Peptides against a protein of PDB entry 4Y8H. Designs and how they scored, part 26

Target 1, 196 residues: chain A of PDB entry 4Y8H
Amino acid sequence: TSIMAVTFKDGVILGADSRTTTGAYIANRVTDKLTRVHDKIWCCRSGSAADTQAIADIVQYHLELYTSQYGTPSTETAASVFKELCYENKDNLTAGIIVAGYDDKNKGEVYTIPLGGSVHKLPYAIAGSGSTFIYGYCDKNFRENMSKEETVDFIKHSLSQAIKWDGSSGGVIRMVVLTAAGVERLIFYPDEYEQL

## One batch from the design tools (peptide; made by RFdiffusion4, then SolubleMPNN)

Design b2_p13_1_s3 (from b2_p13_1, 7 letters changed)
Fold by OpenDDE base, seed 4:
Parts: structure tokens; sequence; C-alpha cells
Structure b2_p13_1_s3 (fold): chain B 196 residues (1-196), chain A 13 residues (1-13)
């Protein structure tokens, strides 16, 4: 898996490859690893498919309950719920999650939750087995307050490189853009990103 | 919430 989330001028963009593996085999080439937990709070999932799906489902329900009682949750609140679940269940889970969201007060925010259930707020985050190949590239090329287009390109190039070298990553590149304007889903196919 | 250990072999690497 290669996943990332990047804050930018107008919000945040999540990105992911789409490969699911079962041992040495590709089980699904078009997996959706970008999962909604609230209107403008989403997550990137790595690790066990079942584990991350279960976590995301619980968080989604929790945030719905939260909304009914207190109003729209912050991205930080969502990250806290993820953190609690991941930490409390760390012995039974294989999950690496990036939480990203947008609200008018905090704008785009990114929280990464690696194995073990720690939480780290960052201007951008990368995770998954493919991330190891792009730390250098991302560090060199990330800039704060990029435009939407610049950020899409940054993510596309980053994930393209990760996919190129990581056998556990591949398929399409999915993105979710979260801004004041709403939610936008993007998809990029190998014919495009392999040429970068 | 306590989660049980999964036996699902599928992985997002």
Amino acid sequence: as target 1 above (196 residues)
Amino acid sequence: VKLEKSTDPRSYG
C-alpha cells in the first residue's frame, strides 16, 4: 500500500493506490482505501483489510453519534477516536491509518496513526509499504499552501514513484479532495501516472 | 470497543 494525505491552500487531499494482496497474489486491483468517516473527514487505510474496515465503521458511527449530540466533529476529534481504537486493540490489529479532514475553522488537517496507536499531526503524511520509497521525494517537493493542482500533481508523482518500487502497491491512484466547496473524488490510471 | 483478531488474509500492504 501507498497512501498519503497533504494539506494545501484550500484544504486537504488524500491519495492511495488500489492494490490488495493475499500473500504473493493480487487479490484486488481496484480497492478503495480512501474511506469516509464523516462528510469532510476521511481516512487512508493500510494493513489488514478487515481490521481497517472495522475501525473505520466504528469511527463513522461514533462521529455520527457525536454530530447528533454536539455538532460537526473536528478532524482532531476523529483522529482521537481512531487513536483510542487502534491503541486499545493494538494486540489484535494490523492497521496504519491517515486521518484527514477539512473544516472552516481549522482548514485542512492531517493526522497519522501508525501501528501501536500513536497519533501525529503533520502538514502531510505518507504511509504503507510503498511510503519508504518516497520519503526523500516528498521531503524535497512538498510545499505548504500549494494550489489544488500542485497538490494533485505532488500526490500523483509521489504515489507513482511508490507504486513503481513497491510490489504491494499498484492499480489506480485514487484521491479525495476536501475543501469548503465540498468533496471531490479523483482517479488516475496507470497509462497516465506511469509516464511521470 | 474491543475487536477480535481477524483471520482475513487480505492486506493493504
Scores: peptide ipSAE 0.417, ipTM 0.896, DockQ to the pose 0.948
Fold by OpenDDE base, seed 3:
Structure b2_p13_1_s3 (fold): chain B 196 residues (1-196), chain A 13 residues (1-13)
Amino acid sequence: as target 1 above (196 residues)
Amino acid sequence: VKLEKSTDPRSYG
């Protein structure tokens, strides 16, 4: 898996490859690893398919309850719910989660939750087996307050490089853009990103 | 919330 989330001028963009594996077998070529937990709070999932789905489902439920009682939750609140679940179940879960969201007060925010259930707020985050290959590239090329187009290109190039070298990553590149204007889903196919 | 250990072999690398 290769996943990332990047804050930019107008909000945040999540990105992911789409490969699911079972050992050496590619079980699914077009998996959606970008999961909605609230209108403008989403996550990237790595690790066990079932574990990460269970966590995301529980978080979504909690945020629905939260909304009914207190109004729209912050991205930080969502990250805290993910953190608690991952930490409390660290012995039974294989889950690496990136939480990203947008609200008018805090704008775009990114929280990474690696194995073990720690939480780290960052301007951008990368995770999954493919991230190993692109730490240097991302550090060199990330800039704060990029435009939407610049950020899409940054993510596309980053994940393209990760997929190129990581056998556990592949398929399409999916993105979710979260801004004041709403939610936008993007998809890029191998014929496009392999040429970068 | 406690979760049961998964037996699903599928992985997001």
Scores: peptide ipSAE 0.423, ipTM 0.898, DockQ to the pose 0.940
Fold by OpenDDE base, seed 5:
Structure b2_p13_1_s3 (fold): chain B 196 residues (1-196), chain A 13 residues (1-13)
Amino acid sequence: as target 1 above (196 residues)
Amino acid sequence: VKLEKSTDPRSYG
């Protein structure tokens, strides 16, 4: 898996490859690793497919209850719920989660939750087995307050490089753009990103 | 909330 989330001028963009593996075999080439937990709060999932889905389902339900009582939750609140689940179950779960969201007060925010259940707020985050290959590239090329187009290109190039080297990554590149204007889903196919 | 370990072989590596 290769996943990332990047804050930019107008919000945040999540990105992911789409490969699911079972041992050494590709089980699914078009997986959706970008999961909605609230209207403008999403997550990237790495690790166990079942574990991360269960966590996301619980968080989604929790945030629905929160909304009914208190209004729209912040991204930080969502990250806190993820953290609680991941930390308290760290011995039974294989889950690496990136939480990203947008609201008018805090704008785009990214929280990474690696194995163990710690939380780290960052301008951008990368995770998954493919991330090891692109730390250098991302550090060199990330800039704060990029445009939407610059950020899409940054994510596309980053994930393309990760996919090139990581056998557990591949398929399509999916993105979710979260801004004041709404939610936008993007998809890029190998014929486009492999040539980068 | 406590979760039990999954036996699902599928991985998002």
Scores: peptide ipSAE 0.420, ipTM 0.896, DockQ to the pose 0.928
Fold by OpenDDE base, seed 2:
Structure b2_p13_1_s3 (fold): chain B 196 residues (1-196), chain A 13 residues (1-13)
Amino acid sequence: as target 1 above (196 residues)
Amino acid sequence: VKLEKSTDPRSYG
């Protein structure tokens, strides 16, 4: 897996490859690893498919309950719920989660929750087996307050490089853009990103 | 919430 989330001028963009594996076998080539937990709070999932799905389902329910009582939750609140689940179940879970969200007060925010259940707020985050190949590239090319187009290109190039080297990554590149204007889903195919 | 260990072999590596 290769996943990332990047804050930018107008919000945040999540990105992911789409490969599911069972050992060396590719079980699904068009997986959706970008999961909604609230209108403008989403996550990137790495690790066990079942584990991360269970966590995301619980968080989504928790945030629905929160909304009914207190109004729209912050991205930080969502990250805290993920953190609690991952930390309390760290002996039974294989899960790496990137939480990203947008609201008018805090704008775009990114929280990474690696295996073990720690939480780190960052301008951008990368994770999954493919991320090991692109730390250098991302550090060199990331800039704060990029435009939407610049951020899409940054994510596309980053994930393309990760996919080149990581056998556990591949398929399409999916993105979710979260801004004041709403939610937008993007998809890019191998014929495009392999040529970068 | 306590979660059981999964036996699902599928991985998002």
Scores: peptide ipSAE 0.437, ipTM 0.903, DockQ to the pose 0.938

Design b2_p13_1_s4 (from b2_p13_1, 6 letters changed)
Fold by OpenDDE base, seed 4:
Structure b2_p13_1_s4 (fold): chain B 196 residues (1-196), chain A 13 residues (1-13)
Amino acid sequence: as target 1 above (196 residues)
Amino acid sequence: VKLEKSTSPLRYG
């Protein structure tokens, strides 16, 4: 898996490859690893498909309940719920999650939750087995307050490189753009990103 | 909330 989330001028963009594996085999080539937990709070999932789905489902329910009682939750609140679940269940989970969201007060925010259930707020985050190949590239090329187009290109290039070298990553590149304007889903196919 | 250990072999690498 290669996943990332990047804050930019107008919000945040999540990105992911789409490969699911079982042992040495590709089980699904078009998996959606970008999961909604609230209107403008999403997550990237790596690790156990079942574990991360269960966590995301619980978080989604929790945030719905939160909304009914207190109004729209912050991205930080969502990250805290993820953190509690991942930490409390760390002995039974294999989950690496990036939480990203947008609200008018805090704008785009990114929280990464690696194995063990720690939480780290960052201007951008990368995770999954493919992330190891792109730390250098991302560090060199990330800039704060990029445009939407610049950020899409940054993510596309980053994930393309990760996919190129990581056998556990591949398929399409999915993105979710979260801004004041709403939610936008993007998809890029190998014919495009392999040429970068 | 406690989660049961998954036995699913499906992985997001």
Scores: peptide ipSAE 0.273, ipTM 0.819, DockQ to the pose 0.948; fails the geometry check
Fold by OpenDDE base, seed 2:
Structure b2_p13_1_s4 (fold): chain B 196 residues (1-196), chain A 13 residues (1-13)
Amino acid sequence: as target 1 above (196 residues)
Amino acid sequence: VKLEKSTSPLRYG
């Protein structure tokens, strides 16, 4: 898996490859690893497919309950719920989660939750087996307050490089853009990103 | 909330 989330001028963009594996076998070529937990709070999932789905389902339910009582939750609140689940179950779970969201007060935010259940707020985050190949590239090319187009290109190039080297990553590149204007889903195919 | 260990072999690498 290769996943990332990047804050930019107008919000945040999540990105992911679409390969699901079992050992060396590719079980699914077009998996959706970008999961909605609230209108403008989403996550990227790596690790066990079942574990991360269970966690995301619980978080979604918790945030729905929160909304009914207190109004729209912050991205930080969502990250805290993820963190609690991952930390308390760290001995039984294989889950790496990136939480990203947008609200008018805090704008775009990114929280990464690696194995073990720690939480780190960052301008951008990368994770999954493919991320090991692109730390250098991302550090060199990331800039704060990029435009939407610049951020899409940054994510596309980053994930393309990760997929090139990581056998556990591949398929399409999916993105979710979260801004004041709403939610937008993007998809890019191998014929495009392999040529970068 | 405690979660049971998954036995599914499917992974997002």
Scores: peptide ipSAE 0.267, ipTM 0.810, DockQ to the pose 0.942
Fold by OpenDDE base, seed 3:
Structure b2_p13_1_s4 (fold): chain B 196 residues (1-196), chain A 13 residues (1-13)
Amino acid sequence: as target 1 above (196 residues)
Amino acid sequence: VKLEKSTSPLRYG
C-alpha cells in the first residue's frame, strides 16, 4: 500500500493506490482505501483490510453520534477516536491510518496513526509499504500552501514512484479533495501516472 | 471498544 495526505492552501487532499493482496496473490486491483468517516473527515487505510474497515466503521458511528449531540467534530476529535481504538486494540490489530479533514476554523489537517496507536499531526503524511521509497522525494518536493493543482501533481508523482518500486502497491491512484467548496473524488489510471 | 482479532488474509500494503 501507498497512501498519503497533504495539506494545501485551500484544504487537504488524500491519496492512495488501489491494490489488495493476500500473500503473492493480487485479490483486488481497484480497492478504495479512502474512507469517509464524516462529511469532510476521511482516512487512508493500510494493513489488514478487515481491521481497518472495522475501525473506520466504529469511528464513523462515533462521529455521527457526536454530531447529533455537539455539532460537527473537528479533525483532531476524529483522530483521537482512531487513536483510542488503535491503541486499545494494538495487540489484535494491524492498522496504519492517516486521518485528514477540513473545517473552516482549522482548515486542512493531517494526523498519522501508525502501528501501536500513536498520533502525529503533520503538514503531510505518507504511510504503507510503498512510503519507504518516497520519503526523500516527498521531503524535497513538499511545500506549504500549494495550490490544488500543485498538490494533486505532488501526490500523483509521489504515489507513482511508490507504486513503481513497491510490489504491494498498484492499480489506480485515488484522491479525495476536501475544501470549503466540498468533497471531490479523483482517479488516475496507470497509463497516465506510469509515464511520470 | 475491544475488537476481535482479524482472520482475513486480505492486506492493504
Scores: peptide ipSAE 0.257, ipTM 0.804, DockQ to the pose 0.951
Fold by OpenDDE base, seed 1:
Structure b2_p13_1_s4 (fold): chain B 196 residues (1-196), chain A 13 residues (1-13)
Amino acid sequence: as target 1 above (196 residues)
Amino acid sequence: VKLEKSTSPLRYG
């Protein structure tokens, strides 16, 4: 898996490859690893498909309940719920999650929750087995307050490189753009990103 | 909330 989330001028963009594996077998070429937990709060999932799905489902439920009682939760609140679940169940989970969201007060925010259930707020985050190949590229090329287009290109190039070298990553590149204007889903196919 | 250990072989690598 290769996943990332990047804050930018107008919000945040999540990105992911789409490969699911079982051992060396590619079980699914077009998996959606970008999961909605609230209108403008999403997550990237790595690790156990079942574990991360269960966590995301529980978070979604909690945020729906929260909304009914208190109004729209912050991204930090969502990250806190993820953290509690991941930390409390660290011995039984294989989950690496990036939480990203947008609201008018805090704008785009990114929280990474690696194995163990720690939480780290960052301008951008990368995770998954493919991330090991692109730390250098990302650190060199990331800039704060990029445009939407610059950020899409940054993510596309980053994930393209990760996919190139990581056998557990591949398929399409999915993105979710979260801004004041709404939610936008993007998809890029191998014929496009492999040539980068 | 406590979660049971998954036995699923499916992974997001």
Scores: peptide ipSAE 0.268, ipTM 0.807, DockQ to the pose 0.948

Design b2_p13_3_s1 (from b2_p13_3, 7 letters changed)
Fold by OpenDDE base, seed 5:
Structure b2_p13_3_s1 (fold): chain B 196 residues (1-196), chain A 13 residues (1-13)
Amino acid sequence: as target 1 above (196 residues)
Amino acid sequence: SREENALAGALAS
């Protein structure tokens, strides 16, 4: 798995590959690793699909309850819910989760929650087995306040590099763009990103 | 903060 989320001028973009593997075998080339927990709060998930889906479902539930009582939660609030659940379940959880969201006050925000259930706010985050191959590339090429197009290209190139080196990553590259304008879904296929 | 307290309440429910 290769996942990332990147803040930019107008909000935040989440990106993920779609490969599912079991050992050395590719079981599925199309999986959903980008998961909605609120209108403009999403997460990237790596690790056990079942376990991370359960966490995301619980977060979504809590955020719905929060909304009904207090109004729209902040991205930080969502990250805190993830953090607590990941920490409480860390002994039985293989999960790397990136939380990203947009609101008018805070704009785009990214929170990474690695194994163990800590939480870190960052301008951008990468995770999954493929992330180890692209720390250098991302550090070199990330810029704050990029345009949407620049950010899409950054994510596409980054994940392409991760996929090249990580046998557990592949398939299509999916993105979710969160801005004041709404939610946009993007998809890029191997024939395109493999040539980068 | 108020939001943190609200979150704690939501988590407890």
Scores: peptide ipSAE 0.022, ipTM 0.670, DockQ to the pose 0.017
Fold by OpenDDE base, seed 3:
Structure b2_p13_3_s1 (fold): chain B 196 residues (1-196), chain A 13 residues (1-13)
Amino acid sequence: as target 1 above (196 residues)
Amino acid sequence: SREENALAGALAS
């Protein structure tokens, strides 16, 4: 798995590959690792697909309840709920989760929740088995307040490199763009990103 | 429950 989320001038973009494996076997080439928990709060998931989906479902339910009582939750609130669930289940959970969201007050925000259930706010985050291959590339090429197009290209190139070196990553590259204008889904196929 | 505790923690922050 290779996942990332990047803040930019107008909001935040989440990106992920689509490969899932069981041991050395490719179980599915088209898996959606980008999951909605609120209108403009999403997450990237790595590790156990079943376990992280269960957590995301619980978060989504609680954010819906929160909204009915208090209004739209902040991205920080969503990250806090994820953090608590991951921490309480850390002994039985293999999960790397990146939470990203947009609101008019805080703009785009990214929170990473690695194994152990800590939470870290960052301008961008990478995770999954493929992330180990692209720390250097991302550090060199990330810039704050990029345009949408620059950010899409940054994510596309980053994940392309991760997929190139990580046998557990592959398939299509999916993105979700969160801005004041709304939510946009993007998809890029191997014949396109392999040439980068 | 764990999920209830998570929500409580988020609301307290």
Scores: peptide ipSAE 0.019, ipTM 0.651, DockQ to the pose 0.020
Fold by OpenDDE base, seed 4:
Structure b2_p13_3_s1 (fold): chain B 196 residues (1-196), chain A 13 residues (1-13)
Amino acid sequence: as target 1 above (196 residues)
Amino acid sequence: SREENALAGALAS
C-alpha cells in the first residue's frame, strides 16, 4: 500500500494505490483505500482492511452525531476521533491512517495517525509499505501552497515511484480533491503513471 | 475547550 495526503493552495488532495495483497499474491488490483467520513473529511487507510473499515465507520457515525448537534466538525476533531479509537484499540489494531479535510477556516489539513494511536499534524503525510521508498522524493519536491495541478502531479509522481519499488503497491492511482468548490475524484492508470 | 467539550459530548452520546 502507498497512501498520501497533501495540503495545497486551495485545499487538500488524498492519494492511494489500489493493490491489495495476501502473502505473495495480488488479491485485488482495484481496492478503495480512500474513505469518506464526512463531506469534506476523508481518510487514507493502510493495514487490516476490516479493522480500518470498522474504525472509519465508527468515526463517520460520531461525526454524523457531531454534525446534528454542533454543525460541521473540523478536520482536527475527526483526527481526534480516529486517534482515540486507534489508541483505545492499539493492542488489537494494526493500522496506519491519514486524515485529511477542508473547511473555510482551517483550509486543507492533514493528520497522520501511525501505529499506536498518536496523531501528528503535517503539511503532507505519506504512509503504507511503499512510503519508505519516497521519503526522499517527497521531501525534495513538496512545496507549500502548490496549485491543484502541481499537487496532482506531485502525488502522481510520488505514488508512481512508490509503486515502482514496492511489490505491495500497484494498480490505479486514486485521488480525492477537497476544496471550497467541493469534492473531486480522480483516477490514473498504469499506462500513464508508469511513464513518468 | 469548546471543541473538546463538543467532541466529548458527541462521543458520549
Scores: peptide ipSAE 0.021, ipTM 0.658, DockQ to the pose 0.016
Fold by OpenDDE base, seed 1:
Structure b2_p13_3_s1 (fold): chain B 196 residues (1-196), chain A 13 residues (1-13)
Amino acid sequence: as target 1 above (196 residues)
Amino acid sequence: SREENALAGALAS
């Protein structure tokens, strides 16, 4: 798995590959690694698919309850719920989760929740087995307040490099763009990103 | 539930 989320001038973009591995079997499928927990709060998931899906479902439920009583939750609130669930279940959980969201007050925000259930607010985050291959690339090429197009290209190139080296990553690159204008879904296929 | 609402309230503050 290769996942990342990047804040930019107008909001935040989440990105993920779509490969699923089961033992030695590699499946190039549409895997739900980008998961909605609120209108403009999403997460990237790595590790145990079943466990992280359960956590995301619980978070979504909590945020729905929150919304009914207090209005739209902040991205920080969502990250806090994720953090508590991951920390409380850390003994039985293999999960790396990136929480990203947009609101008019805070703009785009990214929170990473690595194994152990800590939480870190960052301008961008990478995770998954493929992330180890692109720390250097991302550090060199990330810039704050990029345009949408620059950010899409940054994520596309980053994940392309991760996929190149990580046998557990591959398939399509999916992105979700969160801005004041709404939610946009993007998809890029191997024939395109392998040539980068 | 009450516990879920309490959590939501605590996180809002």
Scores: peptide ipSAE 0.021, ipTM 0.639, DockQ to the pose 0.016

Design b2_p13_3_s2 (from b2_p13_3, 9 letters changed)
Fold by OpenDDE base, seed 5:
Structure b2_p13_3_s2 (fold): chain B 196 residues (1-196), chain A 13 residues (1-13)
Amino acid sequence: as target 1 above (196 residues)
Amino acid sequence: SELENALKGALRS
């Protein structure tokens, strides 16, 4: 898996590959690793697909209850709920989760939750087995307050490089764009990103 | 719990 989330001028973009594996084999399945937990709060998931989906479902439920009582939750609140669940289950959980969201007050925000259940707020985050291959590239090429188009290109190039070297990454590249204007889904196929 | 019920998944990403 290769996943990332990047803050930019107008909000935040999440990106992910779609390959899944079972044991030592590539599974004949295309998985959506970008998951909605609130209107403009999403997450990237790596590790156990079933376990991380269960966590995301629990978070979504809690945020719905929160909304009914207090209004729209912040991205930080969502990250805190993820952190608590990951920390309390760390002995039985193989998961790397990136939480990203947009609101008018805080704009785009990214929180990474690695194994162990710590939480870190960052301008951008990468995770998954493919991330080890692109730390250098991302550090060199990331800039704050990029345009939407620049950010899409940055994510596309980064994930393309990760896929080239990580046998557990591949398939299509999916993105979710979160801004004041709303939510937008993007998809890029191998014939396009393999040429980068 | 929902998490416990999902522990026997075999798919990885």
Scores: peptide ipSAE 0.046, ipTM 0.651, DockQ to the pose 0.098; fails the geometry check
Fold by OpenDDE base, seed 4:
Formats: C-alpha cells, structure tokens, sequence
Structure b2_p13_3_s2 (fold): chain B 196 residues (1-196), chain A 13 residues (1-13)
C-alpha cells in the first residue's frame, strides 16, 4: 500500500494506490483505500483492510451524530477519534491511517496516525509499505501552498514512484480533492502514471 | 463494544 495526503493552497488532496495483497499474492488490483468519514473529512487506510474499515465505519457514524448535535466537526476532532480507537485497539489492530479534511476556518489539514495510535499534524503525510521508497522524493519536491494541479502532479509522481518499488502497491491511483468548492474524485491508470 | 466506548470518550474529551 502507498497512501498520502497533501495540503495545498485551496485545501487538501488524498491519494492512494489500489492494490490489496494477502501474503505474496495480489488479491485485488482495485481496492478503495480512500474512505469518507464526513463530507470533507476523509482518511487513507493501510494495514488490515477489515480492521481499518470497521474503524472508519464507526467514526463515520459517530461524526454524523456529532454533526446533528453540535455542527460540523473539525478535522482535528476526527483525527482524535481515530487516534483513540487505534490506541485502544492496538493489540488487535494493524493500522496506518492518514486523516485529512477541509473546513473554512482551518483550510486543509493532515493528521497521520501510525501504528500504536499516536497522532501527528503535518503539512503532508505518507504511509504504507510503499512510503519508505518515496520519503526522499517527497521531501525534495513538496512545497507549501501549491496549486491544485501542482499537488495532483506531486501526488501522482510520488505514488508512481512508490508503486515502481513496492510490490504491495499498484493498480490505479485514486485521489480525493477537498476544497471549499466541494469534493472531487480522480483516478489515474497504470498506462498514464507508469511513464512518469 | 470497545471501539464504541473509545469513540464516545474521544468525542467528549
């Protein structure tokens, strides 16, 4: 798995490959690792697909209840919920989660929750088995306040590189763009990103 | 459930 989320001038973009594996076998070339927990709060999931899906489902439900009672939750609140769930269940949980969201006050925000259940706010985050191959690339190429197009290109190139080196990553590259304008879903296929 | 309880606690803190 290769996942990342990147803040930019107008919001935040989440990106992920789509390969799922069991052992050394590719079980599915197309898996949704970008999961909505609120209108403009999404997460990237790595590790146990079943476990992280369950967590995301619970978060989504309770954020809906939260909204009905108190209004739209902040991205930080969502990240805190993920953090608590991951920490409390760490003995039976393999999870690397990136939480990203947009709101008018805080703009785009990214929170990474690695194994163990800590939480870290960052301008961008990468995770998954493929992330180890692109720390250098991302560090050299990330810039704050990029345009949407620049950010899409950055994520596309980053994940393309991760996929090249990580056998557990592949398939399509999916992105979700969160801005004041709404939510946009993007998809890029191997024929496009492999040539980068 | 443990997950449910954890979430409730996090939302209230």
Amino acid sequence: as target 1 above (196 residues)
Amino acid sequence: SELENALKGALRS
Scores: peptide ipSAE 0.020, ipTM 0.644, DockQ to the pose 0.022
Fold by OpenDDE base, seed 3:
Structure b2_p13_3_s2 (fold): chain B 196 residues (1-196), chain A 13 residues (1-13)
Amino acid sequence: as target 1 above (196 residues)
Amino acid sequence: SELENALKGALRS
């Protein structure tokens, strides 16, 4: 898995590959690793597909309850719910989760929740087995307040590099763009990103 | 099916 989320001038973009594995084998399945937990709060998931989906479902439920009582939750609130669930289940959970969201007050925000259930707010985050290959690239090429197009290119190039080296990553690159204008889904196929 | 559920549980990303 290769996942990332990047804040930019107008909000935040989440990105992920789609390869699914079972044990040591690549499954003939394309997995959507970008999951909605609220209108403009999404997450990237790595690790156990079933376990992380269950966590995301619980978070979505909590945020729905929150909304009914208090209005739209902040991205930080969503990250806190994820953190609590990951921490409480850390002994039996294989999960790396990136939470990203947009609101008018805080703009785009990214929170990473690695194994163990800690939470870290960052301008951008990468995770998954493929991320180990692109820390240097991302550090060199990330810039604050990029345009949408620059950010899409940054994510596309980053994940492309991760996929080249990580056998557990591949398939399509999916992105979700969260801004004041709304939610936009993007998809890029191997024939395109392999040439980068 | 139970088999399908088991397979889903074994998937990783």
Scores: peptide ipSAE 0.047, ipTM 0.622, DockQ to the pose 0.111; fails the geometry check
Fold by OpenDDE base, seed 2:
Structure b2_p13_3_s2 (fold): chain B 196 residues (1-196), chain A 13 residues (1-13)
Amino acid sequence: as target 1 above (196 residues)
Amino acid sequence: SELENALKGALRS
């Protein structure tokens, strides 16, 4: 798996590959590793698919209840719920989760929750087995307050590099763009990103 | 906190 989320001028973009593996084998199933927990709060999931799906479902439920009583939750609140669930289950949980969201007050925000259940707010985050190969590339090429197009290109190139080296990553590159204008889904196929 | 409020809401349902 290769996942990332990047803040930019107008909000935040989440990105992920779609390859699914079981043990040492590549499964024939294509999965969407970008998961909605609120209108403009999403997450990237790495690790145990079943466990992270369960966590995301619980978070979504919490945020729905929160919204009905108090209005739209912040991205920080969502990240805190994820963090608590991951920390409380850390002994039996394989999960790397990136939480990203947009609201008018805080704009785009990214929170990474690695194994162990800690939480870190960052301008951008990468995770998954493929992330090991692109720390250097991302550090070199990330810039604050990029345009939407620049950010899409940055994520596309980053994940393309991760996929080149990580046998557990591949398939299509999916993105979710969160801005004041709304939610936009993007998809890029191997024939395109392999040539980068 | 927002987290506390969210958790309280979950417990009530």
Scores: peptide ipSAE 0.028, ipTM 0.666, DockQ to the pose 0.017

